# Designs tried in a protein design run: peptides against a protein of PDB entry 5KEZ. Part 244

Target 1, 320 residues: chain A of PDB entry 5KEZ
Amino acid sequence: NVAIYNPFRPWWERYQPVSYKLCTRSGNEDEFRNMVTRCNNVGVRIYVDAVINHMCGNAVSAGTSSTCGSYFNPGSRDFPAVPYSGWDFNDGKCKTGSGDIENYNDATQVRDCRLTGLLDLALEKDYVRSKIAEYMNHLIDIGVAGFRLDASKHMWPGDIKAILDKLHNLNSNWFPAGSKPFIYQEVIDLGGEPIKSSDYFGNGRVTEFKYGAKLGTVIRKWNGEKMSYLKNWGEGWGFVPSDRALVFVDNHDNQRGHGAGGASILTFWDARLYKMAVGFMLAHPYGFTRVMSSYRWPRQFQNGNDVNDWVGPPNNNGVI

## One batch from the design tools (peptide; made by RFdiffusion4, then SolubleMPNN)

Design b2_p25_7_s4 (from b2_p25_7, 12 letters changed)
Fold by OpenDDE base, seed 5:
Structure b2_p25_7_s4 (fold): chain B 320 residues (1-320), chain A 25 residues (1-25)
Amino acid sequence: as target 1 above (320 residues)
Amino acid sequence: SAYPGIWWSGLPGGPGAARGLEYYT
């Protein structure tokens, strides 16, 4: 991915890829392979956060400022380490003046325009689908068990399916022959927009962002909400079917106040309430549960916003 | 304490901002 130095090595640089090389601040491919093997050997499975909707930001300077030294040029859409060129992006399909998503009530913009300047891949092209599948298949062959698909809301469900149809079965050294990768898709659907979580049910599970938002409101006792109201928690609260839901109290985005759920989201900063929420989630049968592991950073609020929300995990001069 | 948040990705400070806006790159 791109190496960002202003601010200094933020967490979100990981979501600006310039190649599909397994070479980051956390380690190289050999170290990753070793970790996956050791985990599998003791029954711990690995699921990869796959960034396949886009490459890096359009305004990033061309050069070799990346975690593995690969050259890239956002201006000309040149990513030779893949390789991608100008034909592999949706610049010609997006009809907005800025090239960015401007109206989330226009599903075509949401899928075909840039997410906050991130170069949007043309996932309708078989070439692009194949390059992504090759990346994911390499991980499958190493021994991962499945994937979180980042920014799935910004990809056409049919394009995702076309990629998934190219995937190998899981590695038979650790998984039963014929096993398929576990897929869950990040889709932010709190209602009121044309893109729905149900659009993606055919590809795998989806993130249920209403879960953390509503649970936070209840546990905080906002608007007179009570724990007793959770009697019909799950589908009774308008959530997606249990067998399609991936549920969580918080994630890395909304922990910083940026993601869906707003101020209702509970985090480790509110330790007592957070433990109550996580305990309830783990005790209740609805959905597939995900527990967050995070870190403290020096929060500094200005005008209601944390100016240090970019801070990544503890590191030694950028190396994790 | 919890953050005041923007859930709509099209606004500054929304989910899109967490992925790195142009002015951060």
Scores: peptide ipSAE 0.026, ipTM 0.706, DockQ to the pose 0.098
Fold by OpenDDE base, seed 2:
Structure b2_p25_7_s4 (fold): chain B 320 residues (1-320), chain A 25 residues (1-25)
Amino acid sequence: as target 1 above (320 residues)
Amino acid sequence: SAYPGIWWSGLPGGPGAARGLEYYT
């Protein structure tokens, strides 16, 4: 991924890939392979956060400022380490003036235009699908158990399916022969937009963002909400089917969120209430549960916004 | 009722670009 130095090595640089090389701030491929092996040997499975919707931001300077030193040029859409070129992006397909998503009520824009300036890959192309599949298959062969698909809302479900159909079975050294990778897709669907979580059920589980949002309001006792209302928690609250849901109290994004609705999310900053929420989630039989392991950072609020929301995990001069 | 979208400030982007969430209650 890109190496960002202003601010100094933010957490979000991880979501700006310039290659599919397993060479990052966390280590090299051999170290990753070693970690996966050690984890698998004790029954701990690894799921990779796969960023396959896009490459880095269009405004990032060209050069070799990346975690593995690979050259890239966002301006010309040149990513030779893959390789990708201008033919592999949706620049000509997106019809907005800016090239970015401008209207989230237009599903075509949401999927064909750039997310926050991130160069949008042409996932309709078999070449692009194959490059992504090769990346994911390399991880599968190393021994990972599955994937979180980042920004799935911004990819056509059929394109995702086409990639998934190219994937190998899991490594038989640790998994039963014929096992398929576990897939869960990040889809932000709280209602009111044309793209629905149900569009993605065919590919695997989806994130249920209503879970943390609604649970927060209940535990905070907002608007007269009562714990007794959680009696039919799950599908009874309009959530996706349990067998399609991946649930969580918070994630890395909404720990740093602001604006209406963001205040309902419980995080470790609200320790008592957060423990209640996590405990309830683990006890209640709905969805596949994910527990957040995060870190404290020096929050500094200016005009309601944390100016230090970019701060990544504790590190030694950029090395994690 | 409809609530304004939640802004997630994690990723830098162009003007007006953001990861946002709108929901109705």
Scores: peptide ipSAE 0.024, ipTM 0.685, DockQ to the pose 0.053
Fold by OpenDDE base, seed 1:
Structure b2_p25_7_s4 (fold): chain B 320 residues (1-320), chain A 25 residues (1-25)
Amino acid sequence: as target 1 above (320 residues)
Amino acid sequence: SAYPGIWWSGLPGGPGAARGLEYYT
């Protein structure tokens, strides 16, 4: 991914890829392979946060300032390490003046325009689908068990399906022959927008962001909400079907105070209430549960916003 | 939605694009 230096190596640089090389501040490919093997050998499975909707921001300077040293040029849409060129992006398809998503009530913009400047891949092209599938298949062959598909809301469900149809079965050294990768898709659907979580049910599970948002409200006792109202928690609250839901109290985005769910989201910063929420989630049978493991950073609030919400995880693997 | 909320779209001010928020009801 792009190496960002202002702020200094933020967590979100990881979501600005310039290649599909397994070389980031989290480690290199050999280290990753070693980890996957060690984990699989003791029954711990790995799924990868796959960033396949886009490449890096259009405003990032061209050069080799990346975690694996690969050259890239956002201005000309050149990513030779893949390779991608100007033919592989949705620049001509997006009809907004900025090239970015300007109206989230326009599903076409949400899927064909740039997410806050991130160069939007033309996933309708078989070439692009194949390059992504090659990346994911490499991971499958290493021994991962599945994927979180980042920014799925910004991809057409059919394009995702086309990619998934190209995927290998899981590595038979650790998984039964014919096993398929576990897929869950990040779709932020809190209602009120044209894109729905149900659009993606055919591809795998979907993140249910209503879960953390509503649970936070209840546990915080906002708006007169009571724990007794949780009797019909799940589908009874308008959430997606349990067998399509991946649920969580918080994630890496909304634990920073301005993610999906707003101020209702409970995090480790509110330890007591957070433990209550996580305990409830683990005890209740709705959805596939995910527990967050995060890190502490030096928060600094200015005008109600944490100006240090960019701080990345602790790292001692050198400045790479 | 029964409750107004926010969701991530991108943070302004950084080099290139960053993950941020969009407010909605």
Scores: peptide ipSAE 0.025, ipTM 0.696, DockQ to the pose 0.062
Fold by OpenDDE base, seed 3:
Structure b2_p25_7_s4 (fold): chain B 320 residues (1-320), chain A 25 residues (1-25)
Amino acid sequence: as target 1 above (320 residues)
Amino acid sequence: SAYPGIWWSGLPGGPGAARGLEYYT
């Protein structure tokens, strides 16, 4: 991914890929392979956060400032380490004036235009699908158990399906022969936009952002909410079917006071209430549960916003 | 009630580049 130095190595640089090489702030490919092997050998499975909707931001300077040293040029859409070129992006397909998503009530914009300037891949192209599949298959062959598909809301479900159809079975050294990768898709559906979580059920599980948002409201006792109202928690609250849901109290985005759920989201900053929420989630049978492991950063609020919400995990000069 | 939230604040896509999200309070 892009190595960002202003601010200094933010967490979100990981979501700006310039290649599919497995060398990042966390280590190189050999170290990753070693970790996956060691984890699998003790029954701990690895799921990769796969960023496949886009490459890096359109405004990032061209050069070799990346975690693996690969050259890239956002201006010309040149990513030779893949390789991608201008033909592999949706620049000509997006009809907005800026090239970015301008109206989230327009499903076509949400999927065909740039997410906050991130260069939007033309996932309708078999070439692009194949490059992504090759990346994911490399990970599968290493021994990962599945994937979180980042920004799935911004990809057409059919394009995702086409990629998934190219995937290998899981590595038989650790998984039963014929096992398929576990897929869960990040889709933000809080009910107010045209894109629905149900659009993605055919590809795998989806994130249920209503879970953390509503649970936070209840535990915080906002709007007269009571814990007793959780008696029909899950589908009874309008959530997706349990067998399609991946649930969580917080994620890296909404933990920072932004994103889906907003101020209702409970985090480790609200230690007591957070423990209650996580405990409830783990005790309740609804959905596939995910527990957040995070870190403290020096929050500085200005006009209601944390100006340090970019701060990444503890590191040694950018290396974790 | 749904309120707007910000996704990936500070991305190089532009000073004002942010993904608007609705969330419950």
Scores: peptide ipSAE 0.024, ipTM 0.685, DockQ to the pose 0.054

Design b2_p25_8_s1 (from b2_p25_8, 8 letters changed)
Fold by OpenDDE base, seed 3:
Structure b2_p25_8_s1 (fold): chain B 320 residues (1-320), chain A 25 residues (1-25)
Amino acid sequence: as target 1 above (320 residues)
Amino acid sequence: AAEAELAAKVAAAQARADAIAKEYG
């Protein structure tokens, strides 16, 4: 991914890929392979956050400022480490004036235009699908158990399926023969938009963002909400079917207060309430649960916004 | 220039933040 030094190595640089090389501030491929092996050997499975909707931002300067030193040129859509070229992006499909998503009520824009300037890959192309599949298959062969598909809302479900259909079975050294990778898709569906979580059920589980948002409201006792109302928690609250849901109290995005659920989202900053929420989530039989492990950073609020929401995890001069 | 690099980085960060905000809004 792009190496960003201003601000200094923010968490979100990871979501601006310039190659599919397993070479980041967390380590190199050998170190990753070693970790996966050691984890699998003790029954801990690894699921990779796969950024496959896009490459880096269109405004990033060309050069070799990347975690693996690979050259890239956003302006010319040149990512030779893949390789991708101008033919592999949706620039010609997006009809907005800016080239970015301007209206989230237009499903076509949401899928075909750039997410906040991030160069949008043409996932209808078999070449692009194959390059992504090769990346994911390499990870599968290393021994990962599955994937979180980042920004799934911004990909056509059929394109995702086409990629998934190219994937290998899991590594038989640790998984039963014929096992398929576990897939969950990040889809932010709080209602009111044309794209629905149900559009993605065919590909795997989906994130249920209503879960953390509503649970936070209840535990905070906002709007007269009571814990007793959680009796029918799950489908009874209008959430996706349990067997399609991946649930969480918070994630790295909404933990920073500007994501789905806003101020209702419970985080480690509200330790007592957060423990209650996580405890409830783990105890109540709904969805596949994910527990957040985060870190503290020096929050500085200006006009209600944390100007340090970019701060990444504890690191050694940018290296984790 | 260092300032241009910073501006690009800030823009990228802001884009991600905005995307998250839009998705959750």
Scores: peptide ipSAE 0.027, ipTM 0.385, DockQ to the pose 0.344; fails the geometry check
Fold by OpenDDE base, seed 2:
Structure b2_p25_8_s1 (fold): chain B 320 residues (1-320), chain A 25 residues (1-25)
Amino acid sequence: as target 1 above (320 residues)
Amino acid sequence: AAEAELAAKVAAAQARADAIAKEYG
């Protein structure tokens, strides 16, 4: 991914890839392979956050400022480390004036245009699908158990399916022969938009963002909500089917609300309520549960915004 | 320009958090 030094190595640089090389602030490929092996040997499985919708921002300066030193040029859509070129992006498909998503009520824009300037990959192309599949298959062959698909809302479900159909079975050194990778897709469906979580059920599980939002409201006792109302928690509250749901109290994005937003979401900043929410989640039989392991950072609010919301995990001069 | 583009990712994350709170808060 791009290496950002202003601010100094923010968490979000991870979501701006310039190659599919396994060399990041967390380590090199050998170290990753070693970690996967050690984890698998004690029954801990690894799921990779796969950023496959896009490459880095269109306005990022060309050069070799990346975690693996690979050259890239966003302006010319040149990512030779893959390789990708201008033919592999949706610039000509997106019909907005800016090239960015301008209207989330237009599903075609949401999928074919750039997410906040991030160069949008042409996932309809077999070449692009194959390059992504090669990346994911390399991880599968190393021994990962599955994937979180980042920004799935911005990819056509059929394109995702086409990529998934190219994936290997899991590594038989640790998994039964014929095992398929576990897939869960980040889709933010809070209603009111044409893209629905159900569009993605065919590919795997989907994040249920209503879960943390509603649970936060109940535990905070907002709007007269009571814990007793959680009796029919799950489908009874309008959530996706349990067998399609990946549930969580919070994630890295909604931990970074700036006072006015993310108010219902419970985080470690409210330790008591957060423990209640996580405890309830783990106890209640709905969805596949994900527990957050996060960190504190020196929050500094200016005009209601945390100017340090970019701060990444604890590190030593950028090295984790 | 590059800095502004990079900041957009953070803004998007914040917007998602805000949207959740606005809808269900």
Scores: peptide ipSAE 0.020, ipTM 0.408, DockQ to the pose 0.123
Fold by OpenDDE base, seed 1:
Structure b2_p25_8_s1 (fold): chain B 320 residues (1-320), chain A 25 residues (1-25)
Amino acid sequence: as target 1 above (320 residues)
Amino acid sequence: AAEAELAAKVAAAQARADAIAKEYG
């Protein structure tokens, strides 16, 4: 991914890829392979957060300022380490003046335009699909069990399906023959927009962002909410079907206080309430559960916003 | 450039948060 130095190596630089090389501040491919092997050997499976909707920001300077030193040029859409070129992006497909998503009520913009400046891949192209599938298949070969598909809301479900159809079976060294990768898709559907979580059910599970948001309000006793109301928690609360839901109390985005869920989201900063929420989630049968493992950072609030919400995870391995 | 992108992300996130507040607030 791109190396961002202002601010200094933020968490979100990881979501700005310039190649599909497994060479980041989290480690190199050998280290990753080693980790996957060790985990698999004790029954811990690995699911990769796959950023396949886009490459890096359009405004990032061209050069070799990346975690693995690969050259890239956002201006010309050149990512030779893949390789991608100008033919592999939706620049001509997006019809907004800025090239960015301007109206989230326009599903076409949401899927064909740049998410906050991030260069939007032309996932309709078989070439692009194949490059992504190659990346994911390489991970499958290493031994990962599945994927979180980042920014799935911004991809056409059919394009996702086309990519998934190219995926190999899981590594038979650890998984039964014929096993398929576990897929869950990040779709922020809180209602009110044309893109629905149900659009993606055919590809795998979907993140249910209503879960953490509503649970937060209940645990916080906001708006007269009571724990007793959780009797029909799950589908009874208007959530997606249990077998399609991936549920969580918080994630890296909404943990920063400005993501989907708003102020209702419980985090480790409110330890007692957070433990209650996580405990409830783990005890309740609804959905596939995900527990957040995060880190502390020096929060600094200005006008109600943490100006240090960019701070990335601790790194002491010397890898830049 | 990076700062501008961050600002844009924050703005987008805030818009989503506002939508949630409208729906559930």
Scores: peptide ipSAE 0.019, ipTM 0.502, DockQ to the pose 0.145
Fold by OpenDDE base, seed 4:
Structure b2_p25_8_s1 (fold): chain B 320 residues (1-320), chain A 25 residues (1-25)
Amino acid sequence: as target 1 above (320 residues)
Amino acid sequence: AAEAELAAKVAAAQARADAIAKEYG
């Protein structure tokens, strides 16, 4: 991915890929293989956050400022380490003036335009699908158990399916023969927009963002909410089917909202309430649960927003 | 460029927070 130095190595640089090489702030491919092997050997499975919707930001300077040293040129859409070129992006398909998503009520913009300037890959192209599949298959062959698909809301479900259909079975050294990778898709569906979580059920599980939001209101006792109301927690609260849900109290994004977290979202900053929420989540039989492991950073609020929301995990001069 | 990206990320995060607040706050 792109190496950003101003601010100094923010967490979000990871979500700006320039290649599918396994060289990051966390290590090289050999180190990754070693980690996956050691984890698998003790029954800990690895799920990779796969950034396949886009490459890096369109405004990033061309050069070799990347975690693996690969050259890239956002201006010309050149990513030779893949390789991608101008033919592999949705620049011509997006019809907004800025080239970015301008209206989230327009599903075509959401899927075909750039997410905050991130160069949007043309996932309709078999070439692009194949390159992504090759990347994911490489990870599968290493021994990962599955994937979080980043920014799935911004990809057409059919394109995702086409990629998934190209994937290998999991590595038989650790998984039963014929096992398929576990897929969960990041889709923010809080209602009011045309893109729905249900659009993606065919590809795997989907993040249920209503979960943390609603649980936060209950635990915080907002709007007269009570714990007793959680008796029918899950589908009874309008959430997606349990077998399609990946649930969580907070994630890295909403943890970096305003105040001690994003709106109703509970975070480790509110330790007591957070423990209550996480405890309830783990105890209640709904969805596939994800527990957040985060870190403290020097928050600095300006106009209700943390200007240091970019701060990444503890590191040694950028190396984690 | 980096500053612009940061601003965009902040804006996106704020938009998500606002959406949550609007719907569930």
Scores: peptide ipSAE 0.017, ipTM 0.377, DockQ to the pose 0.136

